# Ledger of designs, part 27: peptides against a protein of PDB entry 4GXB

Target 1, 277 residues: chain A of PDB entry 4GXB
Amino acid sequence: VPTEEVSLEVLLSNGQKVLVNVLTSDQTEDVLEAVAAKLDLPDDLIGYFSLFLVREKEDGAFSFVRKLQEFELPYVSVTSLRSQEYKIVLRKSYWDSAYDDDVMENRVGLNLLYAQTVSDIERGWILVTKEQHRQLKSLQEKVSKKEFLRLAQTLRHYGYLRFDACVADFPEKDCPVVVSAGNSELSLQLRLPGQQLREGSFRVTRMRCWRVTSSVPLPSGSTSSPGRGRGEVRLELAFEYLMSKDRLQWVTITSPQAIMMSICLQSMVDELMVKKS

## One batch from the design tools (peptide; aimed at target 1 I259)

Design b2_p16_6_s1 (made by RFdiffusion4, then SolubleMPNN; from b2_p16_6, 7 letters changed)
Fold by OpenDDE base, seed 2:
Formats: C-alpha cells, structure tokens, sequence
Structure b2_p16_6_s1 (fold): chain B 277 residues (1-277), chain A 16 residues (1-16)
C-alpha cells in the first residue's frame, strides 16, 4: 500500500469512535500514539492499552480476533479484510486490577477504564447480582467513576475477556462452553442438558503448555463451530493441564477465537513473569 | 512456566 495520509477509525470498548489521521505505513505503536494523543492520554499510560482487531457482531458486540502486533500496519490489517465488520478497538491490555490504580489516577485513563467496564457489564462479561447491578446503576447515575470501578473490581470476571460460545472436549466431547480469560485463568462455563450451570477454572500456572492448531473441515463433517462459515478453517486451542499431582490432561477448545485465546494466555503468563521478577 | 506455540497455518493467520 502506498504511503499516504488516511483517516482511521478506532473504537473504544463501548463503541465510541476515535478518528485519527495516520499514515498507511504507520505501525501499531504509531497508531496507538495517535489515538492516545487524540484522547489526551499521557504517554506514560499508553503501555497499559493495546489495539485489537475485532469483528463487530450484529448486536454491536465485539468478537476479538487478535491483538495487533508491534510491527503490523493497523490500517492495512483492518482494510485488507474488505469487510466493514472488522474494527480496531482500544482496550486495556493488562490483567492485574492493581494496575488500574496507575491508570485511573489520570482523568483520561479513568474514563477509558470506566467506559470499558460499563460495556463489559452491559455485555455480560462481568457477572453481577441484582443488588450489585442496582449499586452499579446508582453509581453510574452519580457519574462516580472511581467508586464504580472500585465496586466493579470486586465483581466476578472483572477484567476478563469473554469469547463467543464455542465447543470444548471438557468435561465431555463436544461440550458447548463459554470461555473467558482473566485473572491468570481460562474460565469455562457450560450448561449440559438437564444440568445446572457449571464453571471450570483452568489456571495458567497449572498449564504445562498450550498450542493453537488449524484444520480444514471435511465436507461431510456435521460438527460446526458457532459463527464459522462453510469451509472456514477450524481453529483449536489445546492446553495440557495439571489436574492433580503428576496427572496431566489435555483440554481442547474449538473456537474461531483460538488465536485470541492463546494471545491471552501468553499475555497473562508474561504479566505473571514480570510481577515475579 | 507454561509454553505456547502455534502451528504454521495458524501462525500465518495470526500474522497475515
């Protein structure tokens, strides 16, 4: 793509649009800096956020595809897909809520976290009781962003990334699950026929390894992943998990978002390593 | 520490 100045749209988690003028040749960090400048986010807070490629669903929700890599050209990455469904989203890119303290000391950072958290609650990514919901709404009405976040930080799956419904081979084959990544874990929520909602927690610290694999489905294959088009490559995330002492078991998740899941795993591991060093 | 990797096709999809 020839180098030229273009207008690039970057969305916040709540769908708010941020238009930035960038070069087609600008790399991810360049675009991120442009977005930060547009939002008046201080330079020292830029590192707490990342740009993500997402597919906007019909209901306006985002299906995260992947994190834009350091040397990517965001304009090219999104436009080359030739679909208006694909968007670039700004989202916080750390997991430990302790880092919220650094971000929320700044007005813009606070606003970003607030907007993201509100959106995550509205989309059901963060789980709330009726009473908690009432409290959150009250705080929203008061526009008490800090208090809102402090309450939200205590909620189940705060800071998690929720994926589209998919399939896992745990606890049994072809089990429909909803996967969420956060707090150094993959949470698998499932409801089997005639059973109540169950949640399995897989801590990254107990994962010996993980891998993403791809395959072309057979024409006669009846099992389709949700949201996958006919003939689309099937992606799987498999991780080997320490179930008990000296007992490793493979768990496989079949999802178009397997790559994003692996990115989350690596990101969580990286953050843990940083905290331990 | 856990180890992660991506197969060739997935790698290409990831970086394309």
Amino acid sequence: as target 1 above (277 residues)
Amino acid sequence: MPEGFIDDLAFNLFFS
Scores: peptide ipSAE 0.048, ipTM 0.558, DockQ to the pose 0.799
OpenDDE base, seeds 1, 3, 4, 5: peptide ipSAE 0.046, 0.027, 0.025, 0.021; ipTM 0.583, 0.679, 0.564, 0.584; seed 4 fails the geometry check

Design b2_p16_6_s2 (made by RFdiffusion4, then SolubleMPNN; from b2_p16_6, 10 letters changed)
Fold by OpenDDE base, seed 1:
Structure b2_p16_6_s2 (fold): chain B 277 residues (1-277), chain A 16 residues (1-16)
Amino acid sequence: as target 1 above (277 residues)
Amino acid sequence: MPEGFIDELARKLFFD
């Protein structure tokens, strides 16, 4: 792509548009800096955020595809997909809520976290009881952003990234699940027939390894799941988990977001390493 | 520490 000045749209979690003028040759960090400058986010807080490639669903929700890497050219990465559904989103890129303290000290950082958290609650990524919802709404009406975030930090799945409904082979084959990543775990929520909602927690510290695989489904005479056409690449995330003492078991998640899930796993591991150093 | 890896095709999807 020729080096040209272009207007690039970057979305916040709530769908707010940030337009930045960048070069087509600008790398991820260059674009991130441009976004930060546009928002008046100080340089020392840029590292707490990342740019993500997402697919905007019909309901306006974001399906996270992957984090943009340092070497990437965001303009090229998004436009090469030739679909208006793909967007670039700015989101916080750390997991430990303790880092919120650093970000919240700045007005812009506070606003970003607040907007993201409101959106995550509205989208059901953060699990909220009726009473908690009432309290949050009250704080929102008062525009008490810090208090709002402090309450939100105590909520179930605060800081998690929620994925689209997918399928896992745990606890049984072809089990429909909703996966969320956060707090150094993969949370698998499932509702089996006749059962209440269950959540399986898979801590990254008990994962021996994980892998993403891709395959092209062979035409099997079996009733293909209604959603995937012939020839669509099937992505799977598999991780080997220490279920009990000296018992390792593979768990496989079939999802178009398998790559993003693996990125989350690696990111959580990396953050744990930093905290241990 | 746990290890992560990606197969070659998935890697292409990730990087390309």
Scores: peptide ipSAE 0.037, ipTM 0.555, DockQ to the pose 0.779
OpenDDE base, seeds 2, 3, 4, 5: peptide ipSAE 0.026, 0.029, 0.030, 0.027; ipTM 0.656, 0.672, 0.666, 0.662

Design b2_p16_6_s3 (made by RFdiffusion4, then SolubleMPNN; from b2_p16_6, 10 letters changed)
Fold by OpenDDE base, seed 5:
Structure b2_p16_6_s3 (fold): chain B 277 residues (1-277), chain A 16 residues (1-16)
Amino acid sequence: as target 1 above (277 residues)
Amino acid sequence: MPEGYIDELARKLFFD
């Protein structure tokens, strides 16, 4: 791709558009810096955010595809897909809510976290009771952003990334699940027929390893993945989990977001290693 | 394909 100046659209979590002028040859960090400059986010806070490739659904929701890597050219990465449904999104890229304290000290950082959190609540990524929702709404009406965030930090799945409904082989084969990543875990929510909602927590600290595989299913009369056509590429995330002292078990999640899930796992592990070092 | 593994040091930190 020839080096040219282009206008690139980067979305915030709430869908707000940030237009930046960049070079087609600008790497992820260059674009991130441009976005930060446009938002007046200070340089020392840039590292708390990342650019993500997402697919915008018909309802406007974002399906996270992957984090843009350092060597990538965001303009090329998004435009090469030749589909307007793909977007670049700015989102915080740390897991420990303690880092919110650093970001919240800055007006722009505070606004970014606030907007993201509001969006995550509205999208159901953060789980709230009716009473909590009332409290949050009150704080939102008062534009009490810090107080809003402090309350939000106590909520279930705060800071989690929620994935599209998919399938896992746990606890049973072909279980429909909703996976969320955060707080050093993969949370698998499922509702089996005739059963109440269940949540399985898989802590990354008990994962010996994980891998993503790509396969083309053999032609069959049925598929375990609703909505998938015959012969479509299937992505799977498999992780080997320490179920008990001497029992390792593989858990496999079948999802088009398997890559993103693996990125989250690695990111969570990396952050834990930093904190423990 | 992306793959992660808990190395020996991390294993000590995570599994002990």
Scores: peptide ipSAE 0.030, ipTM 0.642, DockQ to the pose 0.117
OpenDDE base, seeds 1, 2, 3, 4: peptide ipSAE 0.023, 0.024, 0.029, 0.030; ipTM 0.622, 0.630, 0.622, 0.633

Design b2_p16_6_s4 (made by RFdiffusion4, then SolubleMPNN; from b2_p16_6, 9 letters changed)
Fold by OpenDDE base, seed 5:
Structure b2_p16_6_s4 (fold): chain B 277 residues (1-277), chain A 16 residues (1-16)
Amino acid sequence: as target 1 above (277 residues)
Amino acid sequence: PPQGFISDLAFNLFFE
């Protein structure tokens, strides 16, 4: 792609648009820096955020496709898809809420975390009780951003990334599940007919390995999956999990977001390794 | 043909 100046739209988690002028040849970090400059985010806080490729659904929700890698050209990555439903989103890219303290010290950082958290709650990524919701709304009305975040940090799935509903072979074959990544785990939530809501927690530290596979299913007359067409590429995330002492079991998640899930796993592992070093 | 990749970092954490 020839190098030229272009206008690139980057969205915040809440859908706020940030327009930046960049070069088509600008890599991910260059674009990130441009966004930071536009927002007046200081340089020392840039590392707490990343750019993500997402697909905006009809209801306005974001389906995360992948994190943009360092070598990528964000403008090319998003425009090459030739679909306006694909967007670039700025989001915090760390998992440990302790890092919020660093980000919250800056006004812009605080605003970014606040906006993201509000959005995550509104989208149901962060799970809240009725009473907690009332408290959060009260704080939101008061525009008490720090206090809002402090309360939010205590909530279930704070800091998690929620994926689109998909299918897993756990606890049984073809279970509809909602997967969320955060706090060094994959959370699989499901409600089977006649049963209560269940959650399986899979800690990354108990995963022996994981892999993503892609395949093109053979045409079958009797097999249908919601949202999947004939001949569409199927992505699966499989991980070998230590269920108990000396008992390893493979768990497979079938999802178009399998790549993003693996990226989350890698990111969580990386962060854990940094903490242990 | 099917394709995939495996992360080895989980392996390290598993045994450490």
Scores: peptide ipSAE 0.041, ipTM 0.752, DockQ to the pose 0.095
OpenDDE base, seeds 1, 2, 3, 4: peptide ipSAE 0.039, 0.037, 0.029, 0.028; ipTM 0.696, 0.736, 0.671, 0.662

Design b2_p16_7 (made by RFdiffusion4)
Pose (drawn by RFdiffusion4):
Structure b2_p16_7 (pose): chain A 263 residues (1-190, 198-221, 229-277), chain P 16 residues (1-16)
Amino acid sequence: VPTEEVSLEVLLSNGQKVLVNVLTSDQTEDVLEAVAAKLDLPDDLIGYFSLFLVREKEDGAFSFVRKLQEFELPYVSVTSLRSQEYKIVLRKSYWDSAYDDDVMENRVGLNLLYAQTVSDIERGWILVTKEQHRQLKSLQEKVSKKEFLRLAQTLRHYGYLRFDACVADFPEKDCPVVVSAGNSELSLQLREGSFRVTRMRCWRVTSSVPLPSGGRGEVRLELAFEYLMSKDRLQWVTITSPQAIMMSICLQSMVDELMVKKS
Amino acid sequence: EEEAREWVAFQTELLS
């Protein structure tokens, strides 16, 4: 891509706009640094956040497509799709909530975690009852951002990433499920199954050839993971999802974080 | 890295 200065909108998890001037040839880290500079996020906290490509739904919710890799050009990644429904999003990119402590030591880092947690509750990524949700919106007005976040860290599925509803062959073939990734596991809500990353020997991403539109081709995508169900018993679990690659990225990210910790 | 590049190319072609 010829080098040219452009304006790029990067959204926070709640949809707040962050406008940055970047080059068409800037890579993911360059764009991330420009967003961090605009927000006044310290350099030493940039590594706790990443940029994601998402599809914004009619209701404003985001369906995560992929985390942008180091070699990617974010301006090109989003513009090449030729659709205003695709956005670049900044979100925390670690899994263990112990790292929230490092981020919350800074006012901007705390503000970012607070903003995405409020959005996570609003969009049902964090699981609360109708009554609890009522209380939370109230506590939100009455408590500091820090206190609100400490409470939110104890809520069901805090720190998880939720995927569009899809199907899986667990427990039975073609079961409708909601899959979320977090806390070193995949959660399948059918009843529920919890599949620990440490019990996955491997996982595979498969795709059908592109098919005519039922002007965009369609592809059947699957993410299958080989799971140690019990001693010396491995069983494949298959999820059929247009977001199979994002699920695979989350599994790799969670495995990588476990290994960094082990080291 | 190469696999990630292939996935990005694939998703770009699919989602465009």

Design b2_p16_7_s1 (made by RFdiffusion4, then SolubleMPNN; from b2_p16_7, 8 letters changed)
Fold by OpenDDE base, seed 3:
Structure b2_p16_7_s1 (fold): chain B 277 residues (1-277), chain A 16 residues (1-16)
Amino acid sequence: as target 1 above (277 residues)
Amino acid sequence: MEELKEQAEFLRELLS
């Protein structure tokens, strides 16, 4: 792609559009800085956010594909897919809610976190009771963003990324699950017909290792995803988990978002390492 | 099955 100035659309979590003028040759950080400048986000807060490639679903929800890498060219990355479904999204890129304190000190940072949190609640990424929802709505009506966030921080799956429904081999083979990543864990939620919701919590600290693999299903085989045709690449995230003392077990998640899941795992580990050092 | 990416190993040991 020739180097030229282009208008690039970057979305916030709530779908708000931020248009930035960048070069086609600008790397991820350059674009991020441009977005920050457009939003009037201070330089010292840029590091709390990242750009993500997402697929916008029919309902407007975002399916996270991957985090844009440092030397990646966001314009090229998104446009090369030749589909309007793919978008670039700005989102916070840390997991520990303690870092919210740093971001919330700034008006723009506060607004970004607020918008993201509202969106996450609306999308069901953050789980709320009826009473909590009422409280949140009240705070939202009052535009009490700080108080809203403080309450939200106490909610289940605050700060998590929720993935599209997929399949896992836990607790048994071919279980339909909803995976969420956050708080240094993968949460696997399973609801079977007539049964209560079951959740498996897999802390990254108890993962010996993980890997992403790809395969091409045989023509005779059924695809795990109704929308995935025969011969399409199937991605899997597998991790070896310490289930109990001296008992390791592999858990495999079959999902087109396996790469994103692995990115989340790595990101969570990295953050833990920073906190530990 | 093709290995796309091998991720971190011995995380439990590292982070415990």
Scores: peptide ipSAE 0.021, ipTM 0.617, DockQ to the pose 0.039
OpenDDE base, seeds 1, 2, 4, 5: peptide ipSAE 0.018, 0.000, 0.020, 0.020; ipTM 0.574, 0.317, 0.598, 0.586; seed 2 fails the geometry check

Design b2_p16_7_s2 (made by RFdiffusion4, then SolubleMPNN; from b2_p16_7, 9 letters changed)
Fold by OpenDDE base, seed 4:
Structure b2_p16_7_s2 (fold): chain B 277 residues (1-277), chain A 16 residues (1-16)
Amino acid sequence: as target 1 above (277 residues)
Amino acid sequence: SSAAEEEARFLRELLS
């Protein structure tokens, strides 16, 4: 792609648009800096955010595809897909809510976190009771952004990324699940026949390893994964988990978002390592 | 133009 000046649209979590003029040759960090400048976000807060490639669903929700890598060209990455469904999204890129304190000290940072959190609640990524919802709405009506965030920080799955419904082989084969990543874990919400909704927690600190695999099912094969057409590429995230003392077990999630899940795992591990050092 | 207007409104909120 020739080096040219282009207008690039970057969305916030709530779908609000930020238009930036960049070069087609600008790398991820260059584009991120341009977005920060457009928003008047201080340079020292840029590192708390990242750019993500997402697919916008019919309802306006985002299906996260992957984080844009450092040496990627965001303009090329999004336009090469030749589909208007794909967007670039700005989102906070840390997991520990303690880092919110740094971001919230700045008015722009505060507003970004607020907009993201409102969206996450509306989309059901953050789980709220009726009473909590009432309190949040009251604070939202008052535009009390700091208080809103402080309350939100106490909510279940605050800071989590929620994935599209998919399939896992745990606790049984072909189990429909909703996976969320956050707080150094993968949360698997599932409902088995005759059972209540339950949540399985897989802490990254108990994962020995994980991998992403890509495969093409045989057209006449006896093994088919729900939600995937025969002959289509199937992505799986598999992790080896310490279930109990000296008992490791592989858990496999079949999802088109397997790559994004693995990125989340690595990101959570990296953050833990930073805190440990 | 619609996108620009939406952005302008949003930016005002962010900078307020």
Scores: peptide ipSAE 0.031, ipTM 0.639, DockQ to the pose 0.019
OpenDDE base, seeds 1, 2, 3, 5: peptide ipSAE 0.011, 0.029, 0.027, 0.029; ipTM 0.478, 0.639, 0.604, 0.640; seed 1 fails the geometry check

Design b2_p16_7_s3 (made by RFdiffusion4, then SolubleMPNN; from b2_p16_7, 11 letters changed)
Fold by OpenDDE base, seed 3:
Structure b2_p16_7_s3 (fold): chain B 277 residues (1-277), chain A 16 residues (1-16)
Amino acid sequence: as target 1 above (277 residues)
Amino acid sequence: SSREQEEMEFLRSLLS
């Protein structure tokens, strides 16, 4: 792509649009810096955020595809897909809520965290009780962003990324699950007909290894999943988990977001290493 | 917890 100045749209978690003028040849960090400048986010806080490629669903929700890589060209990455449903989203890129303290010291950082958190709650990524929801709404009405975040930090799945419904082979074959990544774990939630909600918590600290595989299913009489056509690439995330002492078991998740899941795993591991080293 | 300690030790063993 020839180098030229272009207007690039970057969305916040809540869908707010940030327009930045960048070069088509600008790398991810360049674009991120441009976004930060547009938002008046201090340079020392840029590292707490990343740019993500997402697919905007019909309901306006974001399906995270992957994190944009360091040497990637965001403009090319998003436009080459030739679909308006793909967007670039700015989101915090750390997991430990303790880092919120650093970010929320700044007005812009606070606003970003607040907007993201509100969106995550509204989208059901963060799980809230009715009472908690009432409290959050009250704080939101008061525009008490710090207090809102402090309460939100105590909520289940705060800081998690929620993925689209997919399939896993745990606890049994072909189980429909909702996967969420956060707090150094993958949470697999399952609700079978007539059964209560079940959750499998898989801590990254107990994952021996993981891998993403890509395959093309053989033609069959039916599609394996709704919306998947014949010949469509299937992605799977498999991880070997320490279920108990000296007992490893493979768990496989079939999801178009397998890559994003693996990125989350690596990111969580990396952060743990930073904290523990 | 003991489990958490075991998990962290496991992580260290994997990432060392």
Scores: peptide ipSAE 0.018, ipTM 0.616, DockQ to the pose 0.023
OpenDDE base, seeds 1, 2, 4, 5: peptide ipSAE 0.015, 0.016, 0.017, 0.014; ipTM 0.493, 0.461, 0.604, 0.441

Design b2_p16_7_s4 (made by RFdiffusion4, then SolubleMPNN; from b2_p16_7, 10 letters changed)
Fold by OpenDDE base, seed 4:
Structure b2_p16_7_s4 (fold): chain B 277 residues (1-277), chain A 16 residues (1-16)
Amino acid sequence: as target 1 above (277 residues)
Amino acid sequence: SERLQQEAKFLRELLS
């Protein structure tokens, strides 16, 4: 693509649009810096955020496709898909809520975290009780952003990324699940026939390894994937998990978001490794 | 069926 000046739209978690003028040849960091400048986010806080490629659903919700890599050209990455449903989203890219302290000391950082958190609650990514919801709404009405965040930080699945409904082979074959990534784990929410809602926790520290695979199932195959027909590309995330002492078991998640899940795993591991250093 | 591995990560250091 020839180098040209273009207007690129970057969305916040709440759908707010940030329009930046960039070059088609600008890499991810360049675009991120442009967005930061547009928002008046200090340079030292840029590293707490990343750009993500998402698919916008009809209800306005975002299905995260992948994190834009450093070598990528965001303008090219999004426009090459030739679909209006794909967007670039700015979101925080750390997991430990302790880092919120650094970000929320700045007005712009605070606003970004607030907007993201409000959106995550509205979308059901963060789980709240009725009483907690009341408290949050009260704080929201008062525009008490710091207090709102402090309360939100105590909530279940705060800081998690929620994926679209998919299928896993655990605990049973072809089990419908909702996967969320956060707090150094994959949370699998499932409801088996005649059973209550259950949540399985898979800590990254107990994962020996993981991999993403793509396959094309044969028409004669019995395997099904949500939203995918036979003969279509099937993405899977498989991880080998330490279920108990000296007992490893493979768990496989079939999802179009398998790549994004693996990115989350790697990101969580990287953050843990930094803490151990 | 045709299957390709896109990536693999190992976390033995976290299990030690």
Scores: peptide ipSAE 0.019, ipTM 0.576, DockQ to the pose 0.039
OpenDDE base, seeds 1, 2, 3, 5: peptide ipSAE 0.020, 0.000, 0.009, 0.018; ipTM 0.570, 0.320, 0.493, 0.528; seeds 1, 2, 3 fail the geometry check

Design b2_p16_8 (made by RFdiffusion4)
Pose (drawn by RFdiffusion4):
Structure b2_p16_8 (pose): chain A 263 residues (1-190, 198-221, 229-277), chain P 16 residues (1-16)
Amino acid sequence: VPTEEVSLEVLLSNGQKVLVNVLTSDQTEDVLEAVAAKLDLPDDLIGYFSLFLVREKEDGAFSFVRKLQEFELPYVSVTSLRSQEYKIVLRKSYWDSAYDDDVMENRVGLNLLYAQTVSDIERGWILVTKEQHRQLKSLQEKVSKKEFLRLAQTLRHYGYLRFDACVADFPEKDCPVVVSAGNSELSLQLREGSFRVTRMRCWRVTSSVPLPSGGRGEVRLELAFEYLMSKDRLQWVTITSPQAIMMSICLQSMVDELMVKKS
Amino acid sequence: DELQREQVTFLNELLS
């Protein structure tokens, strides 16, 4: 892409706009640093956050497509799709909530975690009852951002990433499920199954050839993971989802974080 | 790295 200065909108998890001037040839880290500079996020906290390509739904929710890799050009990644429904999003990119402690030591880092946690509750990524949700919106007005986040860290599925509803062959073939990734596991809500990353020997992403539109082709995508169900018993679990690659990216990210910790 | 590039290309072509 010829080098040219452009304006790029990067959204926070709640949809707040962050406008940055970048080059069409800037890579992911360059764009991330420009967003951090605009938000006054310290350099030493940039590594706790990443940029994601998402599809914004009619209701404003985001369906995560992929985390942008180091070699990518974010301006090109989003513009090449030729659709205003695709956005670049900044979100925390680690899994263990112990890292929230490092981020919350800074006012901007705390503000970012607070903003995405409020959105996570609003969009049902964090699981609360109708009554609990009522209480939380109230506590939100009455407590500091820090106190609100400490409470939110104890809520069900805090720190998980939720995927569009899809199907899986667990427990039975073609079961409708909601899949979420977090806390070193995949959660399948059918009843529920919890599949630990450490019990996955491997996973595979498969795709059908592109098919005519039922002007965009369609592809059937699957993410299958080989799971150690019990001693010396491995069983494949298959999820059929347009977001199979994002799920694979989350599994790799969670495995990588476990290994960094182990080291 | 090669796999990631292939996946990005694939997603870009699919979602275009």

Design b2_p16_8_s1 (made by RFdiffusion4, then SolubleMPNN; from b2_p16_8, 8 letters changed)
Fold by OpenDDE base, seed 4:
Structure b2_p16_8_s1 (fold): chain B 277 residues (1-277), chain A 16 residues (1-16)
Amino acid sequence: as target 1 above (277 residues)
Amino acid sequence: MEEEEEAARFLRELLS
C-alpha cells in the first residue's frame, strides 16, 4: 500500500467516533498517539490504552477479534478485511483496577474510563444488581464520573472482557458457555440442563500452558462449532489447568475469538509479571 | 487436520 494521508475512524467503547488523520504506513503506536492527541490525552497515559480490531454486530455490540500489534498498520489491518463490520476500537489495556487511579487523575482519562464502563454495564459485561443499577443511573444522571467509577470498580466482572457465546469441553463435552477474561482469570458461565447458572473460574496462575489451534472438521468424527458447518475452520483455545495438587487437566474452548482469548491471557500474565518484579 | 497458531508456556515457579 502506498504511503498516503487518510482519515481513519477509531471508535470508543460507547461507539463514539474519533477521526484521525494518519498515514497508511503509520504503525499502531503512531495511530494511538494520533488518537490520544485528538482526545487531548496526555502522553504519559497513552500506554494504558490499546487499539483493538472488532467486528460490530447488528445491535452495535463489539466482538473483539484481536489486539493490534505494534508492527501492524491499523489502516491496512482494518481495510484489508473488505468489510464495513470491522472497526478499530480504543479501550483500556490493563487489568488491575489500581491503574485506574493514574488514569482518572486526568480529565480525558476519566472520560474514557467512564465511557467504557457505562458501555460495559449496558452490554452486560459488568454484572449489577437492581440496587446497584439504580445507584449507577443516579450517578450517571448527575454526571458524577469519579463516583460512578468508584462504585463500578466494586462490581462483579469490572474490567472484564466478555466474549460471544461459545462451546467448551468442561465440565462436559459441548457445553455452551460465555467466557469472560479479567482479574487474572477466565470466567466460564454455563447452564447445564436442569441446573442453575454456574461460573467456573480459571486463574491464569494455575494454567501450566495454553495454545490456540485451528482445524478443519471432517464430515465424520468431531462436532462442529456453533454457527459453523462442516469443513469450516474451527479455532480452539486449550489450556492445561492445575485442578488440584499434582492434577493437571486440559480445558478446551471452541470459539472464533480463541485468538483474542489467548491475547487476554498473555496480557494478564504479563501484567502479573510486572507486578511481581 | 490441526495447526497450532499460538502457544504459551509457564515455568513451574509461576504457578500458585
Scores: peptide ipSAE 0.024, ipTM 0.627, DockQ to the pose 0.038
OpenDDE base, seeds 1, 2, 3, 5: peptide ipSAE 0.020, 0.019, 0.023, 0.023; ipTM 0.583, 0.406, 0.638, 0.637; seeds 2, 3 fail the geometry check

